# Ledger of designs, part 28: peptides against a protein of PDB entry 3EFO

Target 1, 262 residues: chain A of PDB entry 3EFO
Amino acid sequence: SQLADLYKSCETDALINFFAKSAFKAVLHQPLKVIREILVNQTAHMLACYRKNCASPSAASQLILPDSMKVLPVYMNCLLKNCVLLSRPEISTDERAYQRQLVMTMGVADSQLFFYPQLLPIHTLDVKSTMLPAAVRCSESRLSEEGIFLLANGLHMFLWLGVSSPPELIQGIFNVPSFAHINTDMTLLPEVGNPYSQQLRMIMGIIQQKRPYSMKLTIVKQREQPEMVFRQFLVEDKGLYGGSSYVDFLCCVHKEICQLLN

## One batch from the design tools (peptide)

Design b1_p16_1_s4 (made by RFdiffusion4, then SolubleMPNN; from b1_p16_1, 8 letters changed)
Fold by OpenDDE base, seed 4:
Structure b1_p16_1_s4 (fold): chain B 262 residues (1-262), chain A 16 residues (1-16)
Amino acid sequence: as target 1 above (262 residues)
Amino acid sequence: MDELIEEIDKLSANLE
């Protein structure tokens, strides 16, 4: 059907870009609570329509998602948890205004990366390879105390170090003997010059490539206070300020759809 | 992303 074809062509990245810009525009003249409710309702209505008109009959316990929208709930949840749409005193007005303006100018690729960051396991780097390591899920469950991870969302870049990060890697990256010696105040990696350092710098360069903004590097040690900021970018998880996990949001969307159809 | 999609498929199969 024509409707089925429409859903097939609707890619999540384009949708989230649209929803984000619409929501962020609405921030100027509507309460944030209303905006969030509208986003959820729009998502539910879209998916309810699909279930009603395009999907085969299925059990009420199942959430039916078009293939092109499998990760839409994940991205929508990320949008809902964005600081622009939250009325939290912990987030400055300037920060919200800044992010709002940035997103309003983002293309589809930019907003996709912004709402769902790349999280790369740097500790697994092969210095002989020119390939980027495969990104892992943006969740605390994918971090390792023995690991080093690079996170980037197009605006920020974080280098997260586990408390048990390999000393040899720390030496390779920072030219210091241990985790404790790492200076987290630096915004640039030192020019160590070894193959691992060069590989990491190359990866960072690739990530920065074709991005409209220069990403500031923040070095984060596990279990230190600044890690809390980093954790906000683990978008699959429950948010610090009451945001749901993507799983919880899936359940929420499912219930909303059922309410619409029953 | 493939892993995430697979997980979503599994979760979506039974949310009640």
Scores: peptide ipSAE 0.543, ipTM 0.934, DockQ to the pose 0.855
Fold by OpenDDE base, seed 5:
Structure b1_p16_1_s4 (fold): chain B 262 residues (1-262), chain A 16 residues (1-16)
Amino acid sequence: as target 1 above (262 residues)
Amino acid sequence: MDELIEEIDKLSANLE
């Protein structure tokens, strides 16, 4: 059907870009609470329409998602948890204004990366390979105390180090003997010159390619205060300011769809 | 992302 074809043509990355810009534009004219409700309702209505008109009959307990929109709820949840749409006093007006303006100018690829960052396990690097490590899920559950991870969202780049990171990797990256010796005030990695260091720098360069802004590098040690900022970018998890996990949001959307179709 | 999709498929099978 024509409607089915429409859903097949709607990709999550394009949809999230549209919803983000629409919501961020509405911030100037509508209360944040209303905007959040509209986003949830729009998501539910769109998926309810699909279930009703395009999907095969299924159990009420099942959430039906078009193939092209499998991760749409994840991205929508990320949007809902963005500081621009949160009514929290801890978030400054300047930060809201800044991020709002940035997103309003983002293309589809930019907003996709912005709302769901890349999280790369750097500790698994093979210096003999030219391939980038496979990204892992943006969740605390995928971090390891023994690991080193690079996170990038097109605006920020974080190098997260577990408290039990391998000393040999620390030496390779920072040219210091241990985790305790790492200076987190640096915004650039030292040019150590060994293969591991060079490969990491290469990866960072690749990530930086085709991004409109130069990403600031932040070194983050596990269990130190700045890690809290890093955790905000683990977008699958519950937010610091009361935002839901992606699983919770899936349940929320499902319930809303059921209400619409009952 | 593929892993996430697989998990979503699993979760979506029964959310009630």
Scores: peptide ipSAE 0.527, ipTM 0.930, DockQ to the pose 0.833
Fold by OpenDDE base, seed 1:
Formats: C-alpha cells, structure tokens, sequence
Structure b1_p16_1_s4 (fold): chain B 262 residues (1-262), chain A 16 residues (1-16)
C-alpha cells in the first residue's frame, strides 16, 4: 500500500532531526511539559497508524515497529532527555540556549550523532588497521573497568578510562606509569609517538574531521567526579534527571499505542 | 546498532 511504502521510506535519522527542530522551536512558545507530551503522542500515533494499517495482526503485548523506525524510540527518548527539553534548575539557561541553537542548524548526520554518540572501545585497537573500531552501545553495561573508551557526539569528546585500564595502554597514551598518574585536566593527548598513540590520534582526527565543530577532549577516570558528566552521554541508560532508559520508553510508547487502538 | 535493533526486536515481542 501507499502507506506501507511511506513507512518504508522513512528514516529515523531524518525523523529525529525533524522532531528535534520542531520541539526546540516550540520551546519558545510552549511549556516544556506540553512539548514532551506532544513528542510522545506523535511517536505513538505514527506507530499506532502503522500497526493499524500496515502490520499483520499480532498480540496486544507485542510492540510492532517498522524496520525503518526500529530505533526511533531510542532516539526519541534521547531527545526527550535532552537538556533543552528538561525543566531542571541544574541546567543553565545559557546551556539550553546554546544547545537549542546548535541543533536548530544541524543536518541529519549531525543530529544523529548528537543524540546517539559514538562509543568506541579504543583499548581493542589494532595498530595495524586503519579502520575505526566498531562502536558499542551507549550504555554503562558496555563499559569495562579494564577498558578505555572514546565517546564523541559531535560537540564533545571524552576519553574514559577504567580503573583497571592496562598500564601498557596508559603508558602508550599518556606516557605515565599508571592510572593514578593520568592528569585529567589535560585537553590534549601528549604526542608519545608510539603506534598505539598514533592510531588513537588518527581515530580522533577522523572523528573530528567529519564534524563542523571542534570537539573539546575531556579525559575521564572511572569513579572520579567528572565521570558523572560522562555517564549522561550513555543515552540508552536512565538519565540523571529522571529520564527513562530506552527500555522504559519502549514500554511507555507501547502503552500509549494500545490506548490509541483499544 | 544492529545489536540494538535485535534487542529491541526481542523486547518488543512481549512488553506486558
């Protein structure tokens, strides 16, 4: 059907870009609570329409998502948890305004990365390969105390180090003997010159070159205070300020769809 | 992302 074809042609990255810009524009004339409700309702309505008109009959307990929108709820939840749409006093007005303006000018690729960052396990780097390591899911569950991860969302770049990070990698990256010696006040990695360091720098360069804004590097040690900021970018997880995990949001969307159809 | 999609498929099969 024509409707089925429409859903097949929809791309989540384009949709989230549209919804983000629409919502962030609406911030100027509507309460945040209303905007969040509208976003959830729109998501539910789109999916309800699909279930009603395009999907085969299925159990009420099942959430039916078109292939093109399988991760739409994930991204939508990320949008809902964005500081621009949160009524929290902990977030400065300037930060809200800044992010709002940035997103309003973002292309599809930019907003996709912004709402769902890349999380790269750089401790697994093959120094003989020029390929980027495969990104892992943006969740705390994917971090390892023995690992080192690079996170980038187009605006910020974080290098997260587990408390049990390999000393040889620490030496290779920072030219210091241990985790405790790493200076987290640095915004640039030292040019150690070994293959691993060069590979990491190359990866960082590749990531940066694809983005319109220069990403400031923040070095984060596990279990130190700045890690809390880093964890906010693990967008699949529950947010600090009451935001749901993506799983919780799936349940929420499912319930609303059921309400619309039953 | 593929892993996430697979997980979503599994979760979506029974959310009640």
Amino acid sequence: as target 1 above (262 residues)
Amino acid sequence: MDELIEEIDKLSANLE
Scores: peptide ipSAE 0.534, ipTM 0.932, DockQ to the pose 0.874
Fold by OpenDDE base, seed 3:
Structure b1_p16_1_s4 (fold): chain B 262 residues (1-262), chain A 16 residues (1-16)
Amino acid sequence: as target 1 above (262 residues)
Amino acid sequence: MDELIEEIDKLSANLE
């Protein structure tokens, strides 16, 4: 059907870009609570319409998602938890305004990365390989105390270090003997010059490529206070300031759909 | 994203 074809053409990245810009524009004239409710409502209505008109009959306990929109709830949840729509005390008014303006100008690829960051396990790097490490899901469950991870969302870059990260990698990256010696106040990695350092810098360079803004680097040590800021970018997880996990949001969306159809 | 999609498929099979 025509409607079915429409849903097939609706890619999540394009949708989230649209919803983000629409919501961020509305911030100037609507209360944040109302905007969030509208977003949830729109998501539910879209999916309810699909279930009603396009999907095969299924049990009420099932959430039916078009293939092209299966991760839409994840991204929508990310949008709802964004500081522009969900004000956080640690984010200044100026920063929120700045992010709003940036998103208003973002293309589809930029907004996708912004709302769902890349999280790369750089502790697994093969210095002889030209391949980038495969990104892992943005969740604390994917972090390891023995690991080192690079997170980037197009505006910020974080280098997260587990408390038990390998000393040899610490030495390779920072030229210090241990985790305890890492200075988290630095915004640039030292030029150590070894293959691992060079590989990491190359990866960071690739990530920075074709991004409109230079990403500031923040070094984050596990279990230190600044890690809390980093955790906010693990967008699949439950938020500290009223945000839900993506799983909880799936349930929320499903409930709303059921209410619309029943 | 593939893993996430698979998980969503699994979760979506029975949310209630």
Scores: peptide ipSAE 0.540, ipTM 0.934, DockQ to the pose 0.878; fails the geometry check

Design b1_p16_2 (made by RFdiffusion4)
Fold by OpenDDE base, seed 3:
Structure b1_p16_2 (fold): chain B 262 residues (1-262), chain A 16 residues (1-16)
Amino acid sequence: as target 1 above (262 residues)
Amino acid sequence: DEAIEEMLEQIDEAFD
């Protein structure tokens, strides 16, 4: 099942929205260190409760979390890695203020997508199917040198191409013979008119649908300089400006959970 | 850490 479908079945997306807005509101009157600590503590506390409820019957006074809450940590890590909560000189005040304001006005669906982008394996498209390909986790480990991936977070859209992307797909999408011939300066895909191109455009249209902002398309070639920008949206990986990978975050949270359960 | 691995697997399952 899709991660998005799982969130529709519970209030996890609403919780992320709440935590994001609460944290971003607090930034104006509390130290970032304190805010981050609160978020980590809340994550650990919720997961501790979750584990207790799964392992044994809980007391009537204890919160029973749904199964969907098991994905909450990944979103919490994304929130913690957002520029608004990072104290880095490389991040301009304007950028921090801009993203803060954006999130403060986002609905549940928008904030979910913003913090955890959709990453779609476009190379697996079935031109005969009207279904979207299943999203993969936002990590470099899920990319393939032979693959083509579309990433969208509601504000930006990226088309990432592996160095060994199939020439037939490149021809189908860009109407050029090879990877080397792709012009990454373009912000629009050419209207090639073949079924694969049409399917990709349809998918992009679906993703753009119901989004408040038009997502500008950035074409990214693997191992080229612009890929560094793209990699920042692989939110489960270690961030350029700090923050933990999801694995590292889980390690941190696990330690805290153990303390709570002892 | 088995607990961490389990949590990672749970997310993988959520994407399936």
Scores: peptide ipSAE 0.113, ipTM 0.753, DockQ to the pose 0.028; fails the geometry check
Fold by OpenDDE base, seed 1:
Structure b1_p16_2 (fold): chain B 262 residues (1-262), chain A 16 residues (1-16)
Amino acid sequence: as target 1 above (262 residues)
Amino acid sequence: DEAIEEMLEQIDEAFD
């Protein structure tokens, strides 16, 4: 994906891993408010530095991110939205401890996927290709009622189906005639045996193969209750527990950058 | 690489 390419080019994935571990370590001796402020400030400082030194003069009202750091804010926002740093009462202490421990032990590749999931348009699969479909941005705006999407973050895997997803694909994947007949209680796809089913299974296998943990598959129908859980992994959207959308975060960072450059 | 190292150092210092 384009995002992955950007990460490789600037080693932003390593930075995010470091930020995450540093922040999660800091939770032990610093208030969450301070940690969040540090993360925002550091993000702004980094971007301001690059803008000052590398960017051409532009309107102050326009946020221009260096290409090398363009993906940094989105991942930083994902970090800020993690339950460990939000500390919402709706999240149990055990969950916070679990998430903290997970991230503290993650390598660069794992943390990258953890903070920004892969969202794959399965409905666009080419059965003749062995390549993974190009990932889309993790936002509801990128979903389609006519589409089928696979989301994976290294710990969880979701197969999301739009209400108007193609019946032929539903038949191909689930061996049922329609969307209404899909059993969302299943955690495994049936072995239908057609090329599309085989390709999907292959993709799922590839995604799983590189991860240290077995990802449980959750089948999600659009507009059903379980979709709410799925939406939590659309990390560019507004968080349920007080996290900002990526757009809102960018606005915040931009303001900070302007303050630094003025 | 140098820039990254500097940033990492700054981040580390900020969280300590």
Scores: peptide ipSAE 0.022, ipTM 0.604, DockQ to the pose 0.128
Fold by OpenDDE base, seed 5:
Structure b1_p16_2 (fold): chain B 262 residues (1-262), chain A 16 residues (1-16)
Amino acid sequence: as target 1 above (262 residues)
Amino acid sequence: DEAIEEMLEQIDEAFD
């Protein structure tokens, strides 16, 4: 995908890894509020510096991102929304400690996938194609009730099914007649053996490649209670624990950039 | 906000 090519050519993934580890280390000796402010400030300064020194003169109201930094804000927001940097009572100390430790040991590729999951529209699969479907942005707005999506972040894998998922695909994947018959307690897909099932399994295998941990599969039905866990990985949306949407974050960063350039 | 819309479009293009 174009996104994958972008990551190979730019330093954004390395920057996010650096900022993540730096921030997570700082948690031990700095208040969370200060850490978050530093990250937002650094984001604004980097973008402002680019605009000032590298970009053609433009209106102060416009924020132009270079190719190498097009995805920097979205990743930065994902970092800011991570439970390690959130001070919420709903998040256990153990969970924060666990995720902190995980990220501190992650390489560039692992942290990239961890902060921004891969979300694939499985319902668009062409069984005759060996290529992965193009990833979509991690937001509820990109889901559809008629769709089936696979999400992976290097640690977890989710198969999300819309309430109006095509019965033929449901039968192809699960060998059951309808959405209602899907067993979400299963951690493995049944070996149905048809081309669609094989293609999906192949895709899952590709995603699992070069990952240090085996990703556990969770089957999620739309509008069922377990979907809430899945939605936490839609990182561009507002978080359950007070994290900002990507749009809100962009507004914040844009305001700060304008202040720096004025 | 027009600037935000442009940024969102740039991100969308990166996913294509």
Scores: peptide ipSAE 0.108, ipTM 0.742, DockQ to the pose 0.028
Fold by OpenDDE base, seed 4:
Structure b1_p16_2 (fold): chain B 262 residues (1-262), chain A 16 residues (1-16)
Amino acid sequence: as target 1 above (262 residues)
Amino acid sequence: DEAIEEMLEQIDEAFD
């Protein structure tokens, strides 16, 4: 929720949209390595300028940096980890081309969600509340074996279930007695009709609202093979096909900043 | 400024 709230008040979403489209256009005529280096350098340069001009109280700063810099690094890392900017044999050329075309036509709001998904703790739902649960950081560290999480990035929707998900919630969502009975081949939730099911469906509907694409639902059980796909959307973690965790990225950026300032 | 400072702090924390 913190990241989402920050972006609502910042221009970071616009910057990410710009950087994404610029980078994805550049893919056609520049090596991926160069593109990635440019993005890292740009991130470091912006932050370095801030440090240089704002760290010293006695230094007059002529550069006004927007508050969008608050979460720019995390989004930049997400961009860098996108399959379009990664040349991995595990990712088909068609998939990269597809995602490239999608992003090239995305608006600011869509690209923001695309690069940094919403991850909602569904297990915390209050059936009497009309409020959406607060989104959590897109990291495995924020998941719980006892939890149920809904992830959406504007293209895909995942319902992730911990191995120790509460049976009452399982019953509420799927009308089955336990985790083991959940059919992950389903692309639609059953219409159980209880308040919890209705609330979840409402949330899913809200997430789907104003999105240009219909998000297919994938039900994912923790520790099953399909979870690997889900984990790729935990963008702050280290990716399966490469890319740094957010922490690692910050370290990298820090080094670049130091080089720029020495 | 606050947001940037927070990010800088996070970078420092990650580096250490």
Scores: peptide ipSAE 0.048, ipTM 0.699, DockQ to the pose 0.039; fails the geometry check

Design b1_p16_2_s1 (made by RFdiffusion4, then SolubleMPNN; from b1_p16_2, 9 letters changed)
Fold by OpenDDE base, seed 4:
Structure b1_p16_2_s1 (fold): chain B 262 residues (1-262), chain A 16 residues (1-16)
Amino acid sequence: as target 1 above (262 residues)
Amino acid sequence: MDEILEMLEFIDKVSA
């Protein structure tokens, strides 16, 4: 059907860009609660429409998403959890205003990365490879105490180090003997000059080159206070300042869809 | 994408 074709051709990242800008425009004139409800309802309606008109017959309990929109709930949840759509005293008005303004000017690619960061397992780097490591899902469950991860969302860059990260990698990146010796006040990696350091710097450079804004690097040690900031970018998890985990959100959306189809 | 699919499948099982 024409509708099915439309869903197949639809790109989730474009939709998220649209919804984000629409919502961020609306925050100036509408209550946040209303905006959030609208976003959830729109998501549910779109998916319900697909389920009703495009999907093959199946049990009502099954959530069937079009391939092009399979990740829509993930991104939508990220949008809903953005500080612009959350009224929390812990987040300054200036920060909300800043992020709002940024997103309002973002293209599709930038907003995609902004709402769902790229999380790279740096500890898996092969110094002989020019390929970027495969990104992992933005959840604490994907981190490892033995791992080192680079997170980037187009505005911020974090280098997260597990408490048991390999000393060899620490030496390679920071030229210090252990985790304890890493200075987290640094905003730039030292130029150690070994292949691993060079590769990491290259990766960071590649990530930066694709973005219109210069990303400040924050070095984060696991279990230290600044890690809390980093964890806010693990967007699939339950947020500190509100918002559901992805799983919870998906369940919510599923229920809404079922209600619409009943 | 595979992980997302797994999550979807899990949710389907729980909702069922």
Scores: peptide ipSAE 0.015, ipTM 0.547, DockQ to the pose 0.031
Fold by OpenDDE base, seed 3:
Order: structure tokens, then C-alpha cells, then sequence
Structure b1_p16_2_s1 (fold): chain B 262 residues (1-262), chain A 16 residues (1-16)
């Protein structure tokens, strides 16, 4: 059908860009509560429409989505949890205004990365490979106390270190003997010069490439206070200042779709 | 909620 073809051609990254800009434009004239409700309703209606008109026969309770839109809910949840739409008192007006303006000028690729960061397991690096490590989902559940992870969203870059990070990797990256010796006040990695350090720098360089802004590097130790800031970028988790985890949001969307179809 | 779990797994594949 015409609708089925349309859904097959949908690109989630383009959709999230559209929704983000539309919502952020509306912020100037509409209550945030209304905007959030509209976004949720649009998401549910869009997916319900596909289920009703395009999917093969199945129970109304089954969530059937086209492959191109299966990741839409996670992006929508990320959008809903953005400071511009949450407007929590902990976030300054200037910060919200700044992020709003940034997103309004972002292309599809940039907005995708902004709303769903890239999280890379650096501890798995093969120094002999030119291939980037496979990204993991942005959730605490994907972190490891024994691991080192690099997170980037196009504006910020974080290097997260587990409390049990391998000393050899710590030595390789920071030229210090242990986790306790890592200085988290640094914004640049030392030029240690070993293959692992060079590989990490290369990866960071690749990530920085094709991005309009220079990403500030923040070193984060697990269980230290600054980790709280880092966790805000684990967008699939429950938000500190509000918003559901992705799992909870997906359940909510599913429920609403079912209601629309009944 | 098998459908939800499937979607989560799909996202895991896409993100990887």
C-alpha cells in the first residue's frame, strides 16, 4: 500500500530531526506540557497507523513496527528528556536556550548523535586494527567496572573509567600506575606515545571529525561525583531530572498504541 | 512483553 511504502522509506534520524526542531520551535509559544503530549501522541499515532494499515494480521496487542522506525521510540524518549523540553530548575535558562539554538541548526547526522550519543568500549581496542570498536547502548547496564568507555554526542566527550579498569590500560592512557592516580581535572590526554594511547587518540580524532564543534574531553571516574554528569548522557536510563527509561517509555508507547487500536 | 524485548534487541544490534 501507499502507506506501507511510505513507512518503509522513513528514516528515523530524519524524523527525530524534524520532531526536535518542530518541538523546539513550539517551545516559544506553547506550554512544555502540551508539547510533550503532542510528541507522545504523534509517536503513538504514527506507529498505530502502521500497525493498523500496513502490518500483517495479528493481535492488536502486538507491537509491529517497520524496521526503519523500530528505533524511533528511543530517540523520541531522548528528545522528551532533553533539558529544553523538561525545563527543570536545575538547568539554567541560558543552557536551555543554548541547546535549543544548537539543535535548531543541526543537520540530521548531528542531531542523531546529539540525542543518542556514541558509547564505545575503549578497553576492547585492538591496537593492530584500524576499525573502531562497536558501539554499545547508552545505558549503565552496558558499562563494566573493569571497562573504559568513550562517550561522544557531538558537543561533549567523556572518558569513563571503571573502578577496576585494567592498570595496564590506565598506564597506557594516562601514564599513571593506578585508577586512584588519574587526574580528572585534565581536559586533554597526555601524549604517552604507546600504541594504545595512539589508537585511542586516533579514535577520538575520528569521532571529532565531521563535527562542527570541538568536543571538550571530560575524564570521569566511576563512583566519583562527576559521574553523575556523565550518567545524564546514558539516555536509555531513567533521567536524573525526569523522564522515563527507554524500557518504561517503550511500554508506555505500546500501551497507548493498543488503546488507539481498540 | 516479547515484542518490547525484541525491539530492545533490535536497537542493540543497530547501536553495535
Amino acid sequence: as target 1 above (262 residues)
Amino acid sequence: MDEILEMLEFIDKVSA
Scores: peptide ipSAE 0.018, ipTM 0.563, DockQ to the pose 0.027
Fold by OpenDDE base, seed 5:
Structure b1_p16_2_s1 (fold): chain B 262 residues (1-262), chain A 16 residues (1-16)
Amino acid sequence: as target 1 above (262 residues)
Amino acid sequence: MDEILEMLEFIDKVSA
């Protein structure tokens, strides 16, 4: 059907860009509560329409998403959890204004990365490979105390180190003997010169080349105070300032879809 | 986008 063809051609990243800019524009004229409700309702209606008219027959209780919009819910949740729409008192007006303006100027690719960061398990690097490691979901559940992870969202870059990170990797990256010796005040990785260091720097360079602005690097040690900032970018988790986890949001959307289809 | 899609393959298995 024509409707099915429309969904097949739909691009989630473009939709999120549209929803983000529309919502952030509406902030100037509409209450935040109304904006959030509209976004959730629109998401549910779009998916309900697909379920009703395009999906193969299945149990009404099952959540069926078109392949082209498979990740719409996760991105929508990230949008809803943005400080511009949450408007928590812990977030300054300046920060809200800043992020609003940023998103209003972002292209599709920029907003995609901004709302859902790339999280790479650096501790799994094969120095003989030129390929980037497979990204993992942006959640605490995917981190490991023994791991080292690189997170990038187009504006910020974080190198997160677990408390039990392998000393050999720490030596390779920082040229220090242990986790305790790592200086988190640095904004640049040392040029150690070994293959592991070079590969990490290459990866960081590749990520940076895709972005129009230089990303600030922050070194983060697990269980230290600055980790809280890093945790805010684990967008599938519950937000620090009240946003839902992806799982909870997905359940919410599913319930709303079911209500629409009853 | 494709990379995220792979990570979220389980979404089709979600039920009420």
Scores: peptide ipSAE 0.018, ipTM 0.576, DockQ to the pose 0.037
Fold by OpenDDE base, seed 1:
Order: C-alpha cells, then structure tokens, then sequence
Structure b1_p16_2_s1 (fold): chain B 262 residues (1-262), chain A 16 residues (1-16)
C-alpha cells in the first residue's frame, strides 16, 4: 500500500530532528508537561497507524515496529530525557538554555549522534583494520569490567575503563603499568606510538573530524565518582534526573498504542 | 541510523 511504502521510506533521524526542534521551540510558550505528552502521543499515533494499516495481525502484547521507524522510540525517549524537557533544578538555567540553542541549530546528522551517542568497544580493536569497531547499545548492561569503551555524542568524548581492564591495553594506551596508575585528570592520551595506541587515536580522530565542535576527552574509571557523569550518556538506561529507561518507555508507548487501537 | 538499526535487531515485546 501507499501508506506502507511511506513508512518504509521514513527517515527517522530527520523526524527526530524535527521533533526536537519543535519541542524546544514550544518550551518558550507551553508547559513542559504538555510538550512531553504531545511527543508521547505523536509517537504512539505514528506507530498505531502503522499497526492498524500496515502490520500483519499479531498478539496484542507484541509491539510491532516497521524497520524504518524501529529506532523512533529510543530516540524519542532520549529527547524526552534531555535536560531542556526535564528542566530539573539540578541542571542550571544556563545549561538548559545552551542545549536548547545548540539543538535548535543542529543538523540531522549531529542531532542523531547527540541524542544517541556512539559507544565503541575499544578493547576489541583490530590494529590491522581501519574500520571502526561496531558500536554497542548505550546501556550499562553492555559494558564489561574487563572492557574499555569510547563514548562520543558530538560534544563530549569519554574513555571508560573497567576495573579489570587488561593491563596490556592500559600499558598500550597510557604507558602505565596498571589501572590504578591511570591519571583521570588528563584530557589527552599520550602518544605511546604502538599500533594499538595509533589505532585508538585514529578512531578518535575520525569521530572528531565529522563533528563541528571539538570534543573534550574525559577519562573515566569504573566505580570512581566521574563515572556518574558518564552514565548519564548511557541513554537507554534510566536517567538520574528523571526519564524512563528505553524498556520502560516502550511499555508506556505500547499502552498508548493499545488505547488508540481499542 | 543504520548502525543503530543493526543494534536493535529484535523487536522488543512488551506486556501490559
């Protein structure tokens, strides 16, 4: 059907950019509660329409998403969890104003990365490959105490190290003998010069070159205080200042869809 | 977008 074809051609990244800018504009004239409700309703309506008109019959408990819109809920949840729409007192007015203005001028590609960061398993790097490692979902459940992960959202870059990170990788990256010796006050990686270090630096360079803003590097050790900041960028998890996990949001959207279709 | 889609390979099933 024509409608099915429309959904197949849907560009979710463009939609999220549109919704973000629309919502952030609306903040000036409408209560946050109303804006959040509109976003949830729009999400539910879009998905309900697909289910009604395009999807095969299925159990009521099953959430059916078209491939082209499969990531819509996760991005929408990230939008809803943004400080501009949460407006928690723990976040300064200046920060909210800054992020609002930033997103208002952000292109589609930038907003995509901003709302859903890249999380790369650096400990799995193949020094013989020039390809970026496959990103993992932005959740703590995807981290490993034995792993090293690079997170980037276009504005910030984090290098997260598990407490059991391989000493050989630590030596390769930082030129120190152990996890305990890593200086987290550093904002630049040392030029160690080995293949692994070079590969990591190359990856970081590739990520940076695609973004208009210089991303400051923050080195984060697991279980240290700065990790709390890092965890806020694991966008599929429950937010510190409110907002649902992705799973919880899906449940919410599912309920809304059911209500629309009953 | 494609990368994220690959990560979300399975349709999440939710129950009321």
Amino acid sequence: as target 1 above (262 residues)
Amino acid sequence: MDEILEMLEFIDKVSA
Scores: peptide ipSAE 0.019, ipTM 0.578, DockQ to the pose 0.037

